# Peptides against a protein of PDB entry 3C2G: the designs that were tried, part 84

Target 1, 209 residues: chain A of PDB entry 3C2G
Amino acid sequence: IRTFDLLGLLLHDSDAIDGFVRSDGVGAITTVVQYPNNDLIRAGCKLLLQVSDAKALAKTPLENILPFLLRLIEIHPDDEVIYSGTGFLSNVVAHKQHVKDIAIRSNAIFLLHTIISKYPRLDELTDAPKRNRVCEIICNCLRTLNNFLMMWIPTPNGETKTAGPNEKQQVCKFIEIDILKKLMSCLSCEGMDTPGLLELRSTILRSFI

## One batch from the design tools (peptide; made by RFdiffusion4, then SolubleMPNN)

Design b2_p19_1_s2 (from b2_p19_1, 13 letters changed)
Fold by OpenDDE base, seed 1:
Structure b2_p19_1_s2 (fold): chain B 209 residues (1-209), chain A 19 residues (1-19)
Amino acid sequence: as target 1 above (209 residues)
Amino acid sequence: SLEEEIEKKQEEIEKKEFS
């Protein structure tokens, strides 16, 4: 735990972060978070988030790392772990088709739906710190989902992949009435990525229905 | 409808931002 905190202090610039990643720092963190210590898991995931936008990650194989992280997020109820994990996911899939594919094959779409579904409506959360953290988690999920959907949106100048039937089904879950009501409750929340939410809905309705 | 509610909320948010 203390080691991760110290590393976080040292990894304040892009070159240091890239150096850490090139030295298999992500692999090291994933090894550490395999131990059943909640504080260690939280600290490790936070460090993952801190390095998640590193350029060096483009050269780092994520085939084993991403499925593990997704599973960790799935089974760990800690908001900080979920925040860090979804933040990591959203950053690493950005502009990286291969990484998106790994995540999707690892059931990321369904997981993100599960994450959003488990939280109450934001307007029902009276604790501001809790509400803010949940809001950030949902924003991370939305950003990730929108990044996934971009793969299947027809572009005038490019070949678009077609979503498989399973992916389409998973995406369509986000327009079910219960999840829509929950997402709608987020629209007025300060800090919510409202454009991202509306984009998600519009894209699903336009391209997947 | 749910769509109408979403639209109304979006309009309210936009009005607040420009206000």
Scores: peptide ipSAE 0.000, ipTM 0.348, DockQ to the pose 0.061
Fold by OpenDDE base, seed 3:
Structure b2_p19_1_s2 (fold): chain B 209 residues (1-209), chain A 19 residues (1-19)
Amino acid sequence: as target 1 above (209 residues)
Amino acid sequence: SLEEEIEKKQEEIEKKEFS
């Protein structure tokens, strides 16, 4: 725990972060968070989030890392782990089709649906820190989902990858009445990615139905 | 529709932010 805290303090500039990533720092964190210690897992995931936008990640194989992280998010009810993990996911899939494919094959779309569905309505959360953290998690999910959908949006000048039937079905789950009610309850939350929410809905309605 | 309700709610929020 202290080691990750110290690393977090030291990794405050882009060059240091890139150096850490090039030295297989992400793999090292992934190895450490395999131990059943919640505090260690929290610290490790937070560090992953901190380095998730590093340029060096473009050269880092994520085939073994992403499935593990997704499973970690799935089995841990910890908001901090989920926040850090979804934040990492949203950053690493941005503008990287290969990484999106790995995540999707690892059932990321359904997982994001599960995450959003399990949280209470934001307007029912009276504790402001809790409400804000849940809002941030949902924003991470929305950003990730929109990044996934970009792969399947038809462009006038190019062949677009077609979503498989399973992926299409999973995407369409986000326009069902129950989850839409949940997402609507988020609109009044300070810090909500409202444009992202509207984009998600619009894209699904236009391209997936 | 639920979609229309979401859009209306967003418009209300935007109006409040600019008032």
Scores: peptide ipSAE 0.006, ipTM 0.381, DockQ to the pose 0.087
Fold by OpenDDE base, seed 4:
Structure b2_p19_1_s2 (fold): chain B 209 residues (1-209), chain A 19 residues (1-19)
Amino acid sequence: as target 1 above (209 residues)
Amino acid sequence: SLEEEIEKKQEEIEKKEFS
């Protein structure tokens, strides 16, 4: 735990982060967070978030890492773990088709739906730190989802993949009444990615129905 | 409104599922 905290302090520049990633730092974190220690898991996921935008990650195989992280998020109802994990996910899938595919095959869309669905409505959260953290988590989810959806949006510049039936079904779950009510409750939250929310809804309505 | 459009589309989906 202290080691991760120390590493987080030291890994404050791109070169150091890239060096860590090139030395299989992500794999090392993944190994450590396999132990059933919540504090260790939290610290490890936070460190993952800190290195999640590293250029060196483009050369790092994520086939084993992403499924593990997704499972970790699924089984640990810890806001900090979920925040860090969804943040990591959102960063690593950005502009990386292969990584998006891995995440989607690992049921990331469904997981993100589950995450959003399980949290209380933001307008019902009176504790500001909690509300803000949940808002950030939802923003991470939205960013990730929008990144997924762009793979299937027809563009004039080329052929796009077609979402499979399962993926389409999972995407359409985000326009069901219950989750929509929850997402709408986010609109009043300071720091909410309102454009991302609107983009998600619009994209689903236009391209997935 | 957008909400009305969503509701309409949801109804259309439901109709397709039951057809």
Scores: peptide ipSAE 0.007, ipTM 0.396, DockQ to the pose 0.031
Fold by OpenDDE base, seed 5:
Structure b2_p19_1_s2 (fold): chain B 209 residues (1-209), chain A 19 residues (1-19)
Amino acid sequence: as target 1 above (209 residues)
Amino acid sequence: SLEEEIEKKQEEIEKKEFS
């Protein structure tokens, strides 16, 4: 815990973060958070979030890291872990096709559906800090999902992959009535990524039905 | 459509914010 706090103080600029990542810092954090200590897991996931936009990650193998992180998010009900983990995921998949593929193979689409589904409607959350945190988590999920869907959207100038039947099925779960009710409840949340929500729905309706 | 429902809901929220 103290080590992660210290690292968080030191990793305040892009060069320091890149140096940490090049030294297999992400792998080191992943190893440490495997221990059953909630505070350590929270601190480690927060540190992962802090380094998640580092350019050095483009050269970092994530084949073993992403499945572990996704499993960690799956088994922890902790909002801070989920926030940090989904934030990390959303950043590392951005503009990186190979990382998207790793995440999708690791059941990320279904996991994101599960995360959104387990939270109450945002309009029913009266505690502002809790509501804001849940809103941020959902925004992370939406950004990640939209990034995934981009792989299967036809582009005028390029060949596009076709989503497999399993991926299509998982994507289509986001237009079911129960999840739609929850996602629509997000529209009332201050700071909600409304464009991202609309993009998700539009993309599913246009390309996956 | 689902898009129309979402847009309608957003418009309702916006109208409430301006009232």
Scores: peptide ipSAE 0.007, ipTM 0.374, DockQ to the pose 0.074

Design b2_p19_1_s3 (from b2_p19_1, 13 letters changed)
Fold by OpenDDE base, seed 1:
Structure b2_p19_1_s3 (fold): chain B 209 residues (1-209), chain A 19 residues (1-19)
Amino acid sequence: as target 1 above (209 residues)
Amino acid sequence: SLEKLIEEKSKELEEKEFS
């Protein structure tokens, strides 16, 4: 735990972060978080989030790491773990088609829906820190979803990937009224990625209407 | 509005799911 905190302090620049990643730092963290210690898991996932936008991740095989993290998020009820994990996911899939494919094959779409569904509506949360954290989690999930959906929208060149029938079915769950209301509620939270949420709305429109 | 359009589509999809 203290080691992860120290690493977080030391990894303050992109070069140091890249060095950590190139040295299989992500793999090391995933090994550590396999131990049944909640504090350790929190610290490890937080560190993952801190390095999740590292350039070196583009060269890091995530075929084993990403499914493991997704499973960890699935089974762990801790908001901090979920926040860090979904943040990691949203960052690593950005602009990386191969990572998106790994995530989708690992049932990420369904997981994202499950995560959003488990939380109450934001207006039912009176504790501001809790509400903000939940909102951030939902935003991470929705941003990730947006990145997936964009793959299946035709490009100006007329080229597009086609979602499989299972993926389409899972995506349709995000059009549920409850999910959409949660999306809209996030737009009212201060400090949230409002542009990203608006982009998702646009993407949903283009995908389903 | 966009919101109304999304809601309408949502209802349509839900109806199909339960049919």
Scores: peptide ipSAE 0.021, ipTM 0.499, DockQ to the pose 0.033
Fold by OpenDDE base, seed 4:
Structure b2_p19_1_s3 (fold): chain B 209 residues (1-209), chain A 19 residues (1-19)
Amino acid sequence: as target 1 above (209 residues)
Amino acid sequence: SLEKLIEEKSKELEEKEFS
């Protein structure tokens, strides 16, 4: 646990982070978080988030890592783990079609919906830190969803992939009123990625209207 | 509004799902 914290402190520049990733640091973290220790899992996932934007990840196979992380998020009811995990997911899928495919095959869309659905409405959360964390989690999920949806939106100049029937059905769940209300509630949160949420809103419209 | 359009579309799709 302390080791991960120390690593997090040291890995504050992009070169160090890339070096860590190139040395299979992500694999090392995922190995460690397989142990049933909540604090260790939390720390490990936080470290994953910290390295999730590393350029070196483009060369890192995620076929085994990503499904594991998704499962971890699914079974571990910890806001910090979910925050870190969804943050990691959103970052690693960005601009990486291959990673998006892995995530989708690993039931990421369903998981994202499940996560959003399980959290209370933000207006029902009186504790500000909790509310903010939940908002961030939802934003991470929605940002990830946006990245997925963008794959299936026809572009004027290019062929787009089509979502499978299962994926389409799962995506449709995100236009449920409850989900949409949570999206809208996130727009009112200070410090959130408002442009990203607005983009998602636009993407949803383009996908369903 | 955009929100209204989304809501309307959502309701429409929900109704279709139950049909």
Scores: peptide ipSAE 0.021, ipTM 0.503, DockQ to the pose 0.034
Fold by OpenDDE base, seed 2:
Structure b2_p19_1_s3 (fold): chain B 209 residues (1-209), chain A 19 residues (1-19)
Amino acid sequence: as target 1 above (209 residues)
Amino acid sequence: SLEKLIEEKSKELEEKEFS
């Protein structure tokens, strides 16, 4: 735990972060968080989030890491773990088709729906720190969804994939009115990625309307 | 509003099979 904290304090330089990732740092973290210690799991997932936008991740095999992380998020009802894990997921799938495919095959879309559905409406949360954390989690999930949906939107000069039946089934869960209401509620939260949420709104319209 | 439109379309989609 203290090691992860110290490492997190040191990893403010992009080259250092890349060096950590190239040294299989992500794999090391995923190994450590397999121990049944909640504090260790929290610290490890937070560190994953901190390095989740590293350029070196493009060269890191995620075939085993992503399914593990998704399972971890699924079984741990810990807001900090879920926050870090969904943040990691959102960042690693961005602009990486191969990673998106791994996540989708690992039932990520359905899991994200489950996560969002588990939380109450933001207006029912009276504790501001809790409300903000929940909002961030929902935003992470929605941002990830946006990244998935963008794969299936035709571009003028790009090859557009078609969602398979399984993907369509999973996406259908994400367009429930409850999910869309939570999207809208996130737009009212301060410090949220408003441009990203607006982009998602646009993506939903282009995909389904 | 756009939000209202999304809600309406979401309800419509819930009543139909996605194709």
Scores: peptide ipSAE 0.021, ipTM 0.491, DockQ to the pose 0.040
Fold by OpenDDE base, seed 3:
Structure b2_p19_1_s3 (fold): chain B 209 residues (1-209), chain A 19 residues (1-19)
Amino acid sequence: as target 1 above (209 residues)
Amino acid sequence: SLEKLIEEKSKELEEKEFS
């Protein structure tokens, strides 16, 4: 725990973060979080989030890392783990088709649905810190979904990747009315990525309506 | 509104998923 905290303090600039990633730092974190210690898992996932937008990740194989992370998020009820993990996911899939494909094959879309589904409506959460954290998790899921859906929107040239039947089914489950209501409720939360939520709304319409 | 369109599409997709 102290080690991850110290590493987090040291990784305060982009060059240091890139150096850490190039030195297989992500692999090192994933090794540590395999131990059944909740504090270590929380700290490790937080560190993953901190390095998730590093440029060096473009050269890092994620074929083994992403499935592991997704499984970790699936089995842990810890909001901090879920927040960090979904944040990592949203950042690493951005602008990376190969990474999106790995995530989708690893059941990411349906997992995002599951994550949102397990939380109550935001208006039912009276504790502001809890409500904000839940909203942030949902927003991470939304950003990730937006990145996935964008793959299947026709380009001006008419070329589009077609979602497979499994992907379509996963997306259909995500776009349930209850889920969409939860997404809309995030628009009223302070400090949330309102433009991102609106972009997702537009993307959903372009993809399915 | 955009919200209404999403709601309508959501219902349609749910029906297809469970059929």
Scores: peptide ipSAE 0.023, ipTM 0.531, DockQ to the pose 0.037; fails the geometry check

Design b2_p19_1_s4 (from b2_p19_1, 10 letters changed)
Fold by OpenDDE base, seed 1:
Structure b2_p19_1_s4 (fold): chain B 209 residues (1-209), chain A 19 residues (1-19)
Amino acid sequence: as target 1 above (209 residues)
Amino acid sequence: SLEEEIKEMQKKLEEEYFS
């Protein structure tokens, strides 16, 4: 925990972050978060989030790291861990086809649905900090989903991949009324990525039409 | 159609939360 705090202070610019990533910092964190210590897991996942948009991640093998993180998020009920983990996921899959493929093979689509489904509607949360955190988690999940869906949207200037039957089935779950309500409720949260959520809505429509 | 259904659902949700 203390080490992660110190690292957080040092990782204040892109070069430092890239240096950390090139030194297998992500692997080191994933090793540490395997210990059954909630505070350590929180700190580690937060640090992962901090480095999740590092350019150096494009050259980092994530075949072992990403599935582990997804499993951690799946089994850990901690909102802070889920927030950091889904934030990491959403950032690392962005603009990286290979990482998207790893995530999808690791059942990420199903996991995203599971995460969103376990939280109540935002209007049922009276505690503002909790409500905001839940909204952020849902936004992270939906942003990740958007990244996946974009792979399968036909483009005029190129061949588009086709989602497999299982992926299509899992994606269909996101147009369930309860999921859509949660999506829409996030639009009312101050400071959230409203444009991103609207983009997702558009992407969903394009995916099913 | 599915398109119409989705649009209708979205419209109802928007009305519920933002009106």
Scores: peptide ipSAE 0.013, ipTM 0.385, DockQ to the pose 0.041
Fold by OpenDDE base, seed 5:
Structure b2_p19_1_s4 (fold): chain B 209 residues (1-209), chain A 19 residues (1-19)
Amino acid sequence: as target 1 above (209 residues)
Amino acid sequence: SLEEEIKEMQKKLEEEYFS
């Protein structure tokens, strides 16, 4: 745990982060978090989040990393692990078609729905730190979904793939009334990117028009 | 160098958690 904390402190700039990633740092963390220690897992996932937008990740094979991480956040009830994991996922899939494909094949869309579904409505949470963390998790999930949806929405400048029937079915779950209510409840959270949430909502709904 | 420090930290991490 202390080592992860110290390592995180060393990764204070983009060059250091890229150096860490080029040295297979992500693989090293993934190996460490395989140990059944919740504190270690939490620290490792936090470090993953810290390096999740590194340019060097474009050259890093994620075929063995992403499925493991997705499984990790699936089985752990820890909000901090889920926060870090969904944050990592959101960042790593951005602008990377290959990574999006790996995530989707690993049932990421369904997992994101499951994560949102297991949390109560934000207005039912009286503890502000807990409410804010849950809101951030939901936002990470929705941002990740948005990144997936962008592959299937025609853009003037890009080739778009067609969503398979399974993917379409999984996406349809996000327009369920309970999911939409939870999304709307995030709009009332302090410190959140309300315009961003509205954009995400719009993108999700437009996918069904 | 920072790179060497990172490598050393990784080594320490491995020694601590992979033993």
Scores: peptide ipSAE 0.022, ipTM 0.399, DockQ to the pose 0.015; fails the geometry check
Fold by OpenDDE base, seed 2:
Structure b2_p19_1_s4 (fold): chain B 209 residues (1-209), chain A 19 residues (1-19)
Amino acid sequence: as target 1 above (209 residues)
Amino acid sequence: SLEEEIKEMQKKLEEEYFS
């Protein structure tokens, strides 16, 4: 844990982060978080989040790493792990088609729905830190969904990737009223990426509504 | 090297876990 903290302090600029990633730092972290220690898992996932938007990740194979992380998020009830993991996911899939494909093949869409469904409505959470963390988690999930949906929106030239039937079915779950209400509730949260959430709303409407 | 440092850090974490 202290080691991860120290490493986090050293990764204070983009060059250091890229160097870490190029040295298979992500793989190293994923190895460490396999130990059944909640504190280590939290620290490791937080570190993953810190490096999740590194340019060097575009050159890093994620075929084994990403499914592992998704499984970790699926089975671990810890909000901090889920926050960091979904944050990592949302960042690594951004602008990377091949990573999106890996995530989707690993049932990421369904997992995102499961995560959002797990949490109560934000208005039912009276503890501000908890409410904010839940909002951030939901936002991470929704941002990731937006990245997926954008693949299937026709471009001006008429080109579009077609979602498979399974993906379509999984995406349809996000138009459930409870999910949409949670999306709307995030728009009112302080410090949230309102433009991004509005973009997602638009994307959902364009995709299926 | 950074790679060596990462390996050493991983080793330390493992040691802490099993201590």
Scores: peptide ipSAE 0.027, ipTM 0.455, DockQ to the pose 0.014
Fold by OpenDDE base, seed 4:
Structure b2_p19_1_s4 (fold): chain B 209 residues (1-209), chain A 19 residues (1-19)
Amino acid sequence: as target 1 above (209 residues)
Amino acid sequence: SLEEEIKEMQKKLEEEYFS
């Protein structure tokens, strides 16, 4: 745990982060967080988040790492793990079609729905730190979902892939009334990415209507 | 309102999905 904290302090610039990633640092973290220690898992996921936008990740195979992380998020109720994990997910899928595909095949869309579903509406959370963290988690989920949906938006130039029936069904779950109420509650949250929510709305419309 | 727009979108998506 202390090692992860120290590493986090040392990985303060892009060069250090890239060096860590090139040295299979992500794989190392993934190995460590397989141990049943919640504090270790928290620290590891936080470190993953810290390196999640590294340029070197483009050359890092994520076929084994990403499904594991998704499973980790699925089985851990820890807000910090979920925050870090969804943050990692949102960053690594950005502008990386192959990573998006891996995530989707690993039921990421359903997981995002599950995550949002498990949390109460923000207006029901009286603890400000908790509310803020939940808001950030939901924001990460929305950003990730938006990135997925962008793959299926028809473009004037070039062929776009179409969402399969399962993906479409999973996306449709996000427009369930209970989910929508939770999303709407985020609009009143300080720091909420309202533009992102609006972008998601637009993306959904363009993708499926 | 935004909420109304989202509800309308919801309706359209549901109709599209179940058509």
Scores: peptide ipSAE 0.023, ipTM 0.474, DockQ to the pose 0.043

Design b2_p19_2_s1 (from b2_p19_2, 12 letters changed)
Fold by OpenDDE base, seed 5:
Structure b2_p19_2_s1 (fold): chain B 209 residues (1-209), chain A 19 residues (1-19)
Amino acid sequence: as target 1 above (209 residues)
Amino acid sequence: SELEKILKELEEYLDELAK
């Protein structure tokens, strides 16, 4: 735990973060968080979030890391772990087709749906810190979903990936009325990413219409 | 269709937020 705290303090610039990732820092963290210690898991996931935008991640094999992280998020009912994990996921898949494919094969779409489904509507949460954290989690999920959907939108060059039947079915769960109501309730939170929601709307329309 | 109804509702809601 102390090591992760110290690392978090040292990894405050892009060069340091990139150096850490190049030295297989992500793999090291994932090894440590396999121990059944909640504080350690929280600290490790937080550190993962801190390095999730590193350029060096493009050269890091994530075939073993992502499935593990997704499983960790799935089995831990801890908002802090889920926040950090979904944040990591949303950042790491951005602009990386290969990483998106790994995440999808690792059941990320279904997991994101499960995460959103387990939380109440934000307007039902009276505790501001809790509401804000849940909002952030849902936003992370939506950002990730947007990134997945974009893969299946035809480019001007006519090239597009086609979602498989299973993926299509899983994605359709996000536009169920009950899910949409939960997502829309995020607007009750301060600092909501309205531009991001508009982008997601556009992506949904292009994907399903 | 049900899908079209849902998407229309979502679109209207997001448009209101963008104002």
Scores: peptide ipSAE 0.023, ipTM 0.526, DockQ to the pose 0.052
Fold by OpenDDE base, seed 3:
Structure b2_p19_2_s1 (fold): chain B 209 residues (1-209), chain A 19 residues (1-19)
Amino acid sequence: as target 1 above (209 residues)
Amino acid sequence: SELEKILKELEEYLDELAK
């Protein structure tokens, strides 16, 4: 645990982070978080989040890492693990079609829906730190969803992928009234990713309306 | 549609937040 904390302090600039990633740092973290220790898992996922936007990740195979992380998020009720994991996911899928495909094949869309669904409405949470963390988790899910939906929007010049029937069914769950209302409740939270929500709004309109 | 109504409401809220 202390080791991860120290590593986090050392990885304070982009060059250091890229160096860590190129040295298979992500693989090292994933090895450590396989141990059934909640503190280690939390610390490891936090470190993953810290390096999740590294340029070096574009050259890092994620075929084994992403399914593991998604399973980790699925089975752990820990908000900190879920926050870090969904944050990692949202960052690594950004602008990377190959990574998006891996995530989708690994049931990411359904998992995101499950995560959003399991939390109460934000207005029902009286504890501000808890409410804010839940909001951040939902925002991470929404950012990831936006990245997925963008793959299936026709562009004037380019060929776009067509969502399969299973993917279509999964993403349609996000436009259900109850889900949309829950997402809208995030607007009342401090520190919300307003630009991300605006992008998602546009994407939903283009995808479903 | 119900979806359009919700999305319009979302747009209005986001616009206010962006100010």
Scores: peptide ipSAE 0.024, ipTM 0.526, DockQ to the pose 0.057
Fold by OpenDDE base, seed 2:
Structure b2_p19_2_s1 (fold): chain B 209 residues (1-209), chain A 19 residues (1-19)
Amino acid sequence: as target 1 above (209 residues)
Amino acid sequence: SELEKILKELEEYLDELAK
C-alpha cells in the first residue's frame, strides 16, 4: 500500500507514467490487487486510474487486464474501487477501438448499467463527499458509454461500425428514465465535466432519437 | 414521451451549465 502511494507521487509527469506502463506496471498492479486486502485493492486501483491515460497503454495488451478489472469492480462494492476502476476504463477505451472491443466482449456495457442502477439518486445522499463520489462514478460510466456509442456514429469520411444486436440491446438500457434522471442529477454537482456531458447529450440524441 | 421530456430538460440544464 505504501509502495503504491509512493509510486503515485513519483508518477507526476507523462514520461514517468509511460515508463511505468512500458515496464508492465499495469500488469504488476493487477497482480498485486489479487490479494484479498481492501486497502491494497483501493490503492492499486487508484494508481491504475492515475496512469490510465498514458500513451504507452496503446502498446500494452489489455486482453487479460480489462476482464480482471471489470470483475474486480463487479465483486467489490467499494466506491473507491468502483470510482478508480470506471475511471480507468473510461480513459483506456478512449480513442482505442481495440480496447473498446475488449471491454464490450467482457460485458462492460452491462456492468456499467448495473453500477449506475445500483447507486441511489444523488438527492438522497446527504453527505457531500459521498454524493460527489457517486456522481463521479456515474459520470465515468456514462463517459465510457459515450465512447462506445461513438463507434456507431458515422465519421466525416462516412466510415462507421454497426452495432450488433446484442450491443444495441445493451446500450438501449442507458436511455431508461432512471438512468437519464441520474445523469441529470449529476448536473447539480460542482466541478462537472460540462463539455463531456454536452458531448454525451449529442451522442444520445444522434444514437437514440 | 417521458424520454423526450427528460432529454429536453437535460438539454436545457446542460446549456445553462455551458454558459
Scores: peptide ipSAE 0.021, ipTM 0.530, DockQ to the pose 0.054
Fold by OpenDDE base, seed 1:
Structure b2_p19_2_s1 (fold): chain B 209 residues (1-209), chain A 19 residues (1-19)
Amino acid sequence: as target 1 above (209 residues)
Amino acid sequence: SELEKILKELEEYLDELAK
């Protein structure tokens, strides 16, 4: 745990982070978080989030790492772990088609729906820190969803990837009335990723209307 | 439809936040 904290302090610039990633730092963290220690898991996932936008990740095979992380998030009820994990997911899929594919094959869409569904409506959360954390988690999920949806929207050149029937079915869960209302409730939280939500709005309109 | 209504509301909220 202390090691992860120290690493977090040392990994303060892009070059250091890239160096860590190139040295299989992500793999090392994933090994550590397999131990049944909640504090260790929290620290490890936090560190993953810190390095999640590293340029070096584009060259890192995530075929084994990403499914593992998704499973970890699925089975762990800890908001901090979920926050870090969904943040990691949203960052690593950004602008990387192959990573998006891995995530989707690993049931990421369904997982995101599950994560959102597990939380109560934000108006039922009176504790501000808790409410804010939940909002951030949902925002991470939505950003990830947006990245997936964009794959299936035609480009200016008329080229588009077609979503499979399973993916379509999974995505449809996000446009359920109850889910959409819950997502809308997040807009009342301060510090939300407004630009990201605006982008998602556009993507939803283009995808479902 | 209910979906269209929700999407419209979403747009309105997002527009307000963007101000």
Scores: peptide ipSAE 0.021, ipTM 0.538, DockQ to the pose 0.055

